# Peptides against a protein of PDB entry 4QMF, part 88

Target 1, 175 residues: chain A of PDB entry 4QMF
Amino acid sequence: ESSFMTLFPKYRESYLKTIWNDVTRALDKHNIACVLDLVEGSMTVKTTRKTYDPAIILKARDLIKLLARSVPFPQAVKILQDDMACDVIKIGNFVTNKERFVKRRQRLVGPNGNTLKALELLTKCYILVQGNTVSAMGPFKGLKEVRRVVEDCMKNIHPIYHIKELMIKRELAKR

## One batch from the design tools (peptide; made by RFdiffusion4, then SolubleMPNN)

Design b2_p19_8_s4 (from b2_p19_8, 6 letters changed)
Fold by OpenDDE base, seed 3:
Structure b2_p19_8_s4 (fold): chain B 175 residues (1-175), chain A 19 residues (1-19)
Amino acid sequence: as target 1 above (175 residues)
Amino acid sequence: EEELDKELEKLSEEILKEA
């Protein structure tokens, strides 16, 4: 039997409490057990004797990881689908200067979140920028592209170059 | 950089409009 645990920040506690029954119900369909520990501030998922697909535990692991990083449950739960992958990109260690970090993070999001929305469309991914992490969900190819854009942005490579490239690829795919 | 930011915004809007 396999088990995975993730810690979550204190500010996420109230939300997790609210949706935990939904988490339990979703995982019960796959016979995966789960525990929310409010004292430790952790979520745990584990296989049971009735778990049919051993690989589902890895998706459950990803689910709690996403939830810990502020992804809403209705979106995060999609990770349990076979065709859905995810990535949690740590962006807080690329820049030591706080102001520079904030600026680059904001550049990734763009005015009214338009840059991020555009990137989501181009990569067919869901993307959430929260704190020092970027959470993404979607096809593997798209996730790879997202990580490249995100990390490069934090390295002071302007997103426009990648966006243009993705646009070209998209147009070619329409033909 | 500001110029690139403006261009990116325009491009983003175009992408969103086409969707």
Scores: peptide ipSAE 0.701, ipTM 0.962, DockQ to the pose 0.982
Fold by OpenDDE base, seed 2:
Structure b2_p19_8_s4 (fold): chain B 175 residues (1-175), chain A 19 residues (1-19)
Amino acid sequence: as target 1 above (175 residues)
Amino acid sequence: EEELDKELEKLSEEILKEA
């Protein structure tokens, strides 16, 4: 396909309006067109006759997906780079109890966000926890690790086990 | 779990300091 659309929550509207010119400019460099529909609450990206790289439309799709999930533009736009991948992990369906959900999500973040920051360093990823999703950007290997930690955390597997494992792996990789 | 939380915090701080 040459066109992709994503919906965004109402609370993102104001921000998306403020950065949309920057989105347009970034995508113009790749001859990808984009549309922000405030009535529908959607973002659309599409190839043009001048689009050279057919694969860039998939990255543009990922861009609007990330933006819809509260990733700031300066970070999200990095998805257009060849060496950057992303993942949007849905965490809202692992538990039915709201309080349990909040607790497990908070455990993933940790005090002052230190757990999340540590995980970012260990995996060489950017990670944003927002609402019912965790957005991650980085190398595929790191993204796989992030998804495992995130999902297991929501399944009540304490992140410490994975953090220790990642620490060991990192030390081994330095040798 | 509280003990694990505390341990995780210590490890996290260590990782951050090494960065």
Scores: peptide ipSAE 0.703, ipTM 0.962, DockQ to the pose 0.982
Fold by OpenDDE base, seed 5:
Structure b2_p19_8_s4 (fold): chain B 175 residues (1-175), chain A 19 residues (1-19)
Amino acid sequence: as target 1 above (175 residues)
Amino acid sequence: EEELDKELEKLSEEILKEA
């Protein structure tokens, strides 16, 4: 029997309560048990005797990790698909100055979120910037690209350089 | 930095338009 637990912040509690039945239903299809502990502020997933695929528990682990970081359920549940991977990038420790942190994070998002949306298209990933983390879902190759852009942005390397590079790579791939 | 921000916005808009 395998089990994984993740903690979630208080502000996420109300949402998690509303979607937990859907989480349970999605995991039941794979015979994975789950528990929402509102006192501790935790989510737990567990294999059962009926769990057929032992690897699915790792995807369940990723599901609750994504949910804890504000990824909405309709998107997060896609992690249970075989071809879907995810990454949670901690960005809060790259810069000590709060103002610089906010500025660099905003640069990653861009006006109206256009920079982030462009990056999503170029990498074929879903990307959510929330608080001190960036959550991403997609193909492994795309996730590597996202992490590079995100971390470099926090290191004061302007995203434009990576966006241009990704654009060129995309054009070359069409040939 | 401001110039790069403007260029990035233009590129982003182009990418979104072509999608």
Scores: peptide ipSAE 0.701, ipTM 0.962, DockQ to the pose 0.985
Fold by OpenDDE base, seed 1:
Structure b2_p19_8_s4 (fold): chain B 175 residues (1-175), chain A 19 residues (1-19)
Amino acid sequence: as target 1 above (175 residues)
Amino acid sequence: EEELDKELEKLSEEILKEA
């Protein structure tokens, strides 16, 4: 038997309460048990005696991790699919200066989120910037690209260089 | 950097338009 637990911030509690029945239903299909602890502020997933695929518990772990980082359930639940991977990128430790951090994070997002949306299309990933983390979901190759762009941006490498590179790669792949 | 920001915005809009 295996179990995993993830803490979530208080502001996430109301949302998690509203969708927890859906979480339970999604995990029940795989015979994974789950618990929402509102006192501790945690989510737990567990294998059961009826769990058939031992690997699904790792996907369940990722599900609650994504939910804790403000990924909406309809998107997060896709992690249970075999072809879907995820990454939670910590961006809060690259810069100690708060103003510099905010500036670089905003550069990654862009006006109206257009930079981020463009990056999503180029990498075939879903990307959410929230607080000190960037959550991404998609193919493994795309996730590697996302992490590179995100971390480099926080290291003061402008995203434009990577976007141009990804555009070239996309055009070459069409031929 | 501001120039790069503007260029990136234009490029992003083009990518989004093609989608």
Scores: peptide ipSAE 0.702, ipTM 0.962, DockQ to the pose 0.982

## One batch from the design tools (peptide; made by RFdiffusion4, then SolubleMPNN)

Design b2_p20_1_s1 (from b2_p20_1 with D2E Y5E I8L K10R)
Fold by OpenDDE base, seed 4:
Structure b2_p20_1_s1 (fold): chain B 175 residues (1-175), chain A 20 residues (1-20)
Amino acid sequence: as target 1 above (175 residues)
Amino acid sequence: DEIDEELLERIEELEKELEE
């Protein structure tokens, strides 16, 4: 039997408590057990003797990882679908200066969220910028592009340049 | 399609912001 555990920050506790019954229900369909430990501040998923698909535990692992990084449950639970992948991109280590970090992180969102939405549309991904991480969900190809844009943004390459490139590629693919 | 139209609009807005 396999198990995975992830820690979550204190500010996430209230929300996780609220949705944990829904998490349990979703995982029960796959015979995956789960535990919310409020003392330790952790979530755990485990296979059971009734778990049929051995690969589903990896998706359950990803589910709790996403939840720990502030992805809302209705979105995070989609990770259990076969065609859905995810990535949690650490962005906090690219820049030591806090002000510079905040500015570059904000560029990922952009005015009125236009940068983020454009990137989501082009990559067919869900993207959440929160704290020191960017969480993304979608097809593998899209996730690869998201990671590139996000990391390059933290390296002071403006997302607009990649967005334009992706737009061109999209247009070419339609022909 | 509708996605392309929305995308183009958002890109145009971003470009305007960069030019300013």
Scores: peptide ipSAE 0.142, ipTM 0.762, DockQ to the pose 0.040; fails the geometry check
Fold by OpenDDE base, seed 1:
Structure b2_p20_1_s1 (fold): chain B 175 residues (1-175), chain A 20 residues (1-20)
Amino acid sequence: as target 1 above (175 residues)
Amino acid sequence: DEIDEELLERIEELEKELEE
C-alpha cells in the first residue's frame, strides 16, 4: 500500500472541511482512501486492496497538494484526469526582501490580472498565484513554460517579455 | 512601458479570439 500526506495552512481548514465529502467521493471512484486530520492540519491519501491503477495514487497526492495551496476543488479535481498535470512552484525563496518579493509576485498577475490571464491562455494552463507558491495545471509543455516565466519573474525578468514571445510564436503557428 | 501598453492591447485581442 502507498500513502501520501500533505500539510495545509490553518486558513484552509474551513474550506477543506466543507469540500472533503466531495474529495472522498471523487477518490472513491478510484478506490483511493483519504483522511482529513483537522488537528494535525493534514490530508492523507492511500491505496486500498481494490485500487486497480497504481498510478492514480500519484494523482491523488497531487490533488491534496493543490488543495493545500488554495486551488479550489472543482479545478483541483481535474488532476485525476489522464491528460492533466500540475506543478507547484515555490517563489518565496528567490528574494529576501519582502517588498521586492511582493512587487515581483504582483508582476505575474499584472493590471486587472491581464498578465496572468495572458499567460494562462498562451500556455493552456490554469494558474493560481497564492502566498509563496504558484500552482499550475495543464499540459506538460505549458507547465514548463509557466515555470520558466514564474521563476524568471522572481529573478527580475518581467513576464511581459515572455508573453510577447509566446504570442509571436502563437501567431506564427497559425496555419 | 511602451511594450507593456502594446502587449496589453494584444492580450485583449487574444482574449477576444479565444472567446469566439
Scores: peptide ipSAE 0.050, ipTM 0.677, DockQ to the pose 0.070
Fold by OpenDDE base, seed 5:
Structure b2_p20_1_s1 (fold): chain B 175 residues (1-175), chain A 20 residues (1-20)
Amino acid sequence: as target 1 above (175 residues)
Amino acid sequence: DEIDEELLERIEELEKELEE
């Protein structure tokens, strides 16, 4: 049997408690067991004797990973769908200066969230910027593009450059 | 389509802000 565990920050505890029954129900459909440990601050998913799809445990692993990084349950649970992939991009190690980090992270969101929304539309991904990570869900092609834009942004390449490029590619694809 | 129009609007807003 396979098992995966992830830690979550203290500030997520209250929310995770409120949705854990929903997590349990969603995973029960696949005969995956799960445990929320409030003392340790961890989530665990496990295969059972009744688990018939061995690949679903990997999706369950991704589910708890997404939940730990502040993705809301109604969005995170979509990872259990066959056509849905995800990526958790660590952004905290690109720069040492805190102010520079905050500034570049803010560029990912942009004024009124326009940068982030534009990127979501172009890549057909869900994207959440939180703390030292960016969580994304969507098609593999889109996820690859998101990671490129996010990492380049942290390397001081403004997202608008990539957004314009993606827009041009989108228009060409319609022809 | 609706998505394209929304995208264009957001990009235009971004460009405007970058130019200011």
Scores: peptide ipSAE 0.134, ipTM 0.757, DockQ to the pose 0.039; fails the geometry check
Fold by OpenDDE base, seed 2:
Structure b2_p20_1_s1 (fold): chain B 175 residues (1-175), chain A 20 residues (1-20)
Amino acid sequence: as target 1 above (175 residues)
Amino acid sequence: DEIDEELLERIEELEKELEE
């Protein structure tokens, strides 16, 4: 039997308590057990003797990972689908200057969130910028593109550059 | 670091197209 645990920040506790029954129900369909430990501030998922697909535990691991990084449950639970992948991109270590970090992180979102929305549409991914991480869900190809854009942004390459490139590629693909 | 206004407009247009 396999087990995975993830810690979550204190500010996430209230929300996780609210949706934990939904998490349990979703995982029960796959005979995956789960535990919310409010004292430790952790979520755990476990295979059981009734778990049919041994690979589903990895998706369950990803589910709690996404939830810990503020992805809402209705979106995060989609990770249990066979065709859905995810990535949690750590962005906190690219720059030491806090102001520079905040500025570059904000560039990912852009005016009125248009930059982020454009990136989501172009990559067919869901993207959430939170704290020191960017969470993404979608097809593998799209996730690879998201990671590139996100990391390059933290390296001071403006996302607009990549978005333009992706737009051109999309236009060419329509021909 | 200057945002290309033309690109922003294009992004907005793209969003509309992709949401249809």
Scores: peptide ipSAE 0.053, ipTM 0.680, DockQ to the pose 0.075

Design b2_p20_1_s2 (from b2_p20_1, 11 letters changed)
Fold by OpenDDE base, seed 3:
Structure b2_p20_1_s2 (fold): chain B 175 residues (1-175), chain A 20 residues (1-20)
Amino acid sequence: as target 1 above (175 residues)
Amino acid sequence: MERDEELEERIKKLEEELKK
């Protein structure tokens, strides 16, 4: 029996309670059991005797990981699809200065969220910037590009540079 | 997927904001 657990912050408790029945139904399709522990503040997924594909537990693990990092359920549940992967990029350790961290993190979002939206479109990924992490969902190629842009941004390389590069690549691919 | 023209407009707006 395989089991994975993740902790979630207190501010997510109310939301997780509201969507937990939906989580259960989604995982039941794969015969994966799940538990929401409100005392500990944890989510657990585990295989059952009826689990057909044991590898699906890894996707279930990713599901609860994404939910803990503020990804909405309608988006997070897509991780159970075969063509969907995810990445949780830790950004809190690139700079020690808090103000510099906040500034660089804000660059990922950009004015009116335009930077983030452009990056999502160009990589065909969903991207959520929250706290000390960036959560991304999409194809592996796109995720690789997202990680590069995110990490470089925290290293003081402005995302606009990569966005322009990705646009050029997209145009070339249409030929 | 957003149209290329709309994407270009978003990028243009981003560039304008960066110049401020």
Scores: peptide ipSAE 0.063, ipTM 0.707, DockQ to the pose 0.038; fails the geometry check
Fold by OpenDDE base, seed 1:
Structure b2_p20_1_s2 (fold): chain B 175 residues (1-175), chain A 20 residues (1-20)
Amino acid sequence: as target 1 above (175 residues)
Amino acid sequence: MERDEELEERIKKLEEELKK
């Protein structure tokens, strides 16, 4: 039997409690067991003797990882689909200065979230910037681009340059 | 390096084109 556990921050507890029955139902379809431990602050997923697809446990692992990083359930549950992948990008350690960190993180979002939306559209990914992580869901190719843009942004390369490049590539692909 | 304000305006323009 395979199992995976993920810790979640205290501020997610209330939300996770409200959606846990939905998590259970979604995973039951795949005969994956799950446990929410409010004392430890953890989520666990486990295969059972009835688990048919051995690979689904990895998707279940990703589900709880996404939920722990503030991705809402209606979006996170899509990870159980075969065509969906995810990435959780740690951004908190690229810079030591907090002000610089906040500034660079804000560049990913942009005014009114427009930069982030542009990146989502160009990569066909869902992207959530929260705390010290960026969570992304979508095709592997798109996720690779997202990680590049996010990490480069934290390295002081403004997302606009990558967005421009992606837009050019998109235009060329339409021709 | 391009100033942040100029970059933001450029993003806005690019986003407008993306929405078309």
Scores: peptide ipSAE 0.045, ipTM 0.656, DockQ to the pose 0.105
Fold by OpenDDE base, seed 2:
Structure b2_p20_1_s2 (fold): chain B 175 residues (1-175), chain A 20 residues (1-20)
Amino acid sequence: as target 1 above (175 residues)
Amino acid sequence: MERDEELEERIKKLEEELKK
């Protein structure tokens, strides 16, 4: 039997409690057991004797990881699909200065979220910027591009340069 | 390195192109 656990921040508790029945139902379809521990502040997923696909536990692990990082359930649950991958990018350690960190993180989002939306469209990914992490869901190729843009942004390379490059590549692929 | 204002204008233009 395989088991994975993730901790979640206190501010996430109320939401997780609200959607946990939906999490349970989604995982039950794959015979994966799950536990929400409100005292410890943890989520756990486990294989059972009825689990048919042993690899599904890794997707269940990713599900709780995404939920812990504020991804809403209707989006996070898509990770259980075979063609969907995810990445949680830690951005909190790239910059020591808090103001500089906030500024660079805001550049990922841009005015009215337009920069982030452009990046989502170009990479065919879902992207959520929250706290010290960026969560992304989509195809592996797109996720690789997202990670590059996010990390470079935290290294003071503005996302616009990568977006321009991705737009050019997209145009070339349509010919 | 482009100024932030110039970058924002560029983003706007690129976004318009992306919507086409």
Scores: peptide ipSAE 0.046, ipTM 0.660, DockQ to the pose 0.107
Fold by OpenDDE base, seed 5:
Structure b2_p20_1_s2 (fold): chain B 175 residues (1-175), chain A 20 residues (1-20)
Amino acid sequence: as target 1 above (175 residues)
Amino acid sequence: MERDEELEERIKKLEEELKK
């Protein structure tokens, strides 16, 4: 039997409490057990003797990881589907200056979220920028591109340059 | 490196192209 645990920040507690029954129901379909510990501030998933597919526990691990980073349940639960991958990109350690961090994070989102939306469309990923992490869900190749753009943004490379590159690639693929 | 204002305008143009 296998188990995985993820800590979540205090501000996420209220939401997790409201959706935990839905999490339980979703995981029960796969005979994966789960526990929400409000004292420790953790979520745990574990296989049971009735778990048929041992690989599903890894997806369950990813589910709680996404939930801990503010991904809403209706989106996060899609990770249990085949051919859906995810990535949680830590962005809080690239710069020490908080103001610089906020500015670079905002560049990733862009005016009215347009930059982020463009990136989502080009990579075919769902992307959530929240706190000190960026959560992404989608195809593996798209996730690789998202990580590159996100990390480079924190390294002071504006996302527009990567978006332009992706758009060129898209245009070439249409020919 | 381009200024933020110039980049924002480029993004707008790129977004228009993306919709095609």
Scores: peptide ipSAE 0.048, ipTM 0.659, DockQ to the pose 0.110

Design b2_p20_1_s4 (from b2_p20_1, 6 letters changed)
Fold by OpenDDE base, seed 3:
Structure b2_p20_1_s4 (fold): chain B 175 residues (1-175), chain A 20 residues (1-20)
Amino acid sequence: as target 1 above (175 residues)
Amino acid sequence: MEIDEELIKRIEELEKELAE
């Protein structure tokens, strides 16, 4: 039997408590057991003897990982679909200076979130910037593009350059 | 990479249109 555990920050506790019954119900459909430990601040998913598809545990692992990184349940639960993939990109280790980190992270979002929204549309991904991570959900091709843009941004390459390229590619694809 | 400020401005406008 396989098991995976993910820690979550304290500020997520209240929300996770409110949606945990929904998490349980969603995973029960696949005969995956789950536990929310409020003392340790962890979520655990486990296969059971009734689990038909052993690979679903990896999806469950990703689900709790996404939830720990502030992805809302209605979005995170989509990871259980076969055609949906995700990526959690660690961005906190690229820059040691806090101000520089914040500035580069803000570039991903842009004014009024327009940069991030543009990137989401162009990659057909859901993207959430939170703390020291960027969570993304979508097709593999889109996820690869998101990771490239995010990492390059933390390396001081402005996202606008990639967005321009993606926009051009999209326009060409319409023809 | 050196940033072209004029290009950035134009692309930001396009981003706004795309997001709407």
Scores: peptide ipSAE 0.027, ipTM 0.567, DockQ to the pose 0.138
Fold by OpenDDE base, seed 5:
Structure b2_p20_1_s4 (fold): chain B 175 residues (1-175), chain A 20 residues (1-20)
Amino acid sequence: as target 1 above (175 residues)
Amino acid sequence: MEIDEELIKRIEELEKELAE
């Protein structure tokens, strides 16, 4: 039997408690057991003797990882689908200066979220910028593009450069 | 740096295409 555990920050406790019955039901369909520990601040998923597909435990691991990083349940639960992948990109270690970090992180979002929305559309991914991480869900090709743009942004390459390039490539592909 | 007007227009067109 396989088991995975992830810690979650205190500010997620109330939300996770609210949706945990839904998490349990979603995982029960795959005979995956789960535990929410409010004292430790952890989520655990584990296979059971009734688990038919052992590979589903990895998706369950990803589910609790996404939930810990503020992805809402209706979106996070999609990770259990065969065609859905995810990535959690750590952005907090690229810049030591806090103000510079905040400014570069804000560039990913842009005015009224337009930059982030553009990136989501072009990569066909869901993207959430929260704290020191960026969580993304979608096809593998799109996820690779998201990681490139996010990391380059933290390295002071403005996202608009990549967005323009992706838009041009998309338009050319229609020809 | 903000997204220019032309790029915004193209993004909106893309949104319509994906909504279909």
Scores: peptide ipSAE 0.024, ipTM 0.554, DockQ to the pose 0.064
Fold by OpenDDE base, seed 1:
Structure b2_p20_1_s4 (fold): chain B 175 residues (1-175), chain A 20 residues (1-20)
Amino acid sequence: as target 1 above (175 residues)
Amino acid sequence: MEIDEELIKRIEELEKELAE
């Protein structure tokens, strides 16, 4: 039997408490057990004797990882689908200067969130910028593109450069 | 260059065309 545990920050506790019954129901369909530990501030998923697909535990691991990073349940639960993958990109260590970090992180979002929305559409991914991480969900190819754009942004390459390139590729693909 | 609502609409149109 396999198990995975992830810690979550205190500010997520109230939300996780409200949706935990939904988490349990979603995982029960796959015979995966789960535990919310409010004292430790952790979530645990584990296989049972009735777990049929051994690979589903890895998706359950990803589910609690996404929930810990502020992804809402209706979106996070989609990770249990076969065609859905995820990535949690750590962005907090690229820049030591806090002000510079905040500015570069904001570039990922852009005015009215339009930069982020454009990136989501072009990569067919869901993207959430939160704290020192960027969480993404979607196809593997799209996730690879998201990670490149996010990391380059933190390296002072503006996302607009990649967005332009992706748009050009889409135009060419129509032919 | 900034990403605005018009550009977003253009991207959505492109995605629709690719899906057809």
Scores: peptide ipSAE 0.058, ipTM 0.693, DockQ to the pose 0.066
Fold by OpenDDE base, seed 4:
Structure b2_p20_1_s4 (fold): chain B 175 residues (1-175), chain A 20 residues (1-20)
Amino acid sequence: as target 1 above (175 residues)
Amino acid sequence: MEIDEELIKRIEELEKELAE
């Protein structure tokens, strides 16, 4: 039997406590057990003798990973669907200067969140920028595009250039 | 999903600003 554990930051504790019954119910449908450890600050998922699909544990692993990175439950739980994938992109190691990091991270969001919204629409992904990570959910192709844009942004390539490229590709595909 | 016209216009404006 398989088990996966993910640590979560202290500021996430209150929310996780609130939604944990929902997590349990969602995973029970797949006969996956789960534990919220408030002392350690961890979430654990594990297969049981009644788990009928061994592969679902990997999706459960992804679920708790997403929850740990501030993705809300109604969105994160969609990872249990077969057609849904996710990616957690570490962005904190591209630049050492904190101010530069913050500025580049803000470029991903853009004014009024318009840049991020555009990227979400063009890639058909959900995207959450939080702390030192960007969490994304959606089709594999879209996730690859998101990672490219996010990492390039941290490398000082403005997201607008990729947005333009994606827009052009989208328009051409409509022809 | 489709991009609304206002968002497209905003992106185009930003592109012009960066080109200058």
Scores: peptide ipSAE 0.024, ipTM 0.575, DockQ to the pose 0.045

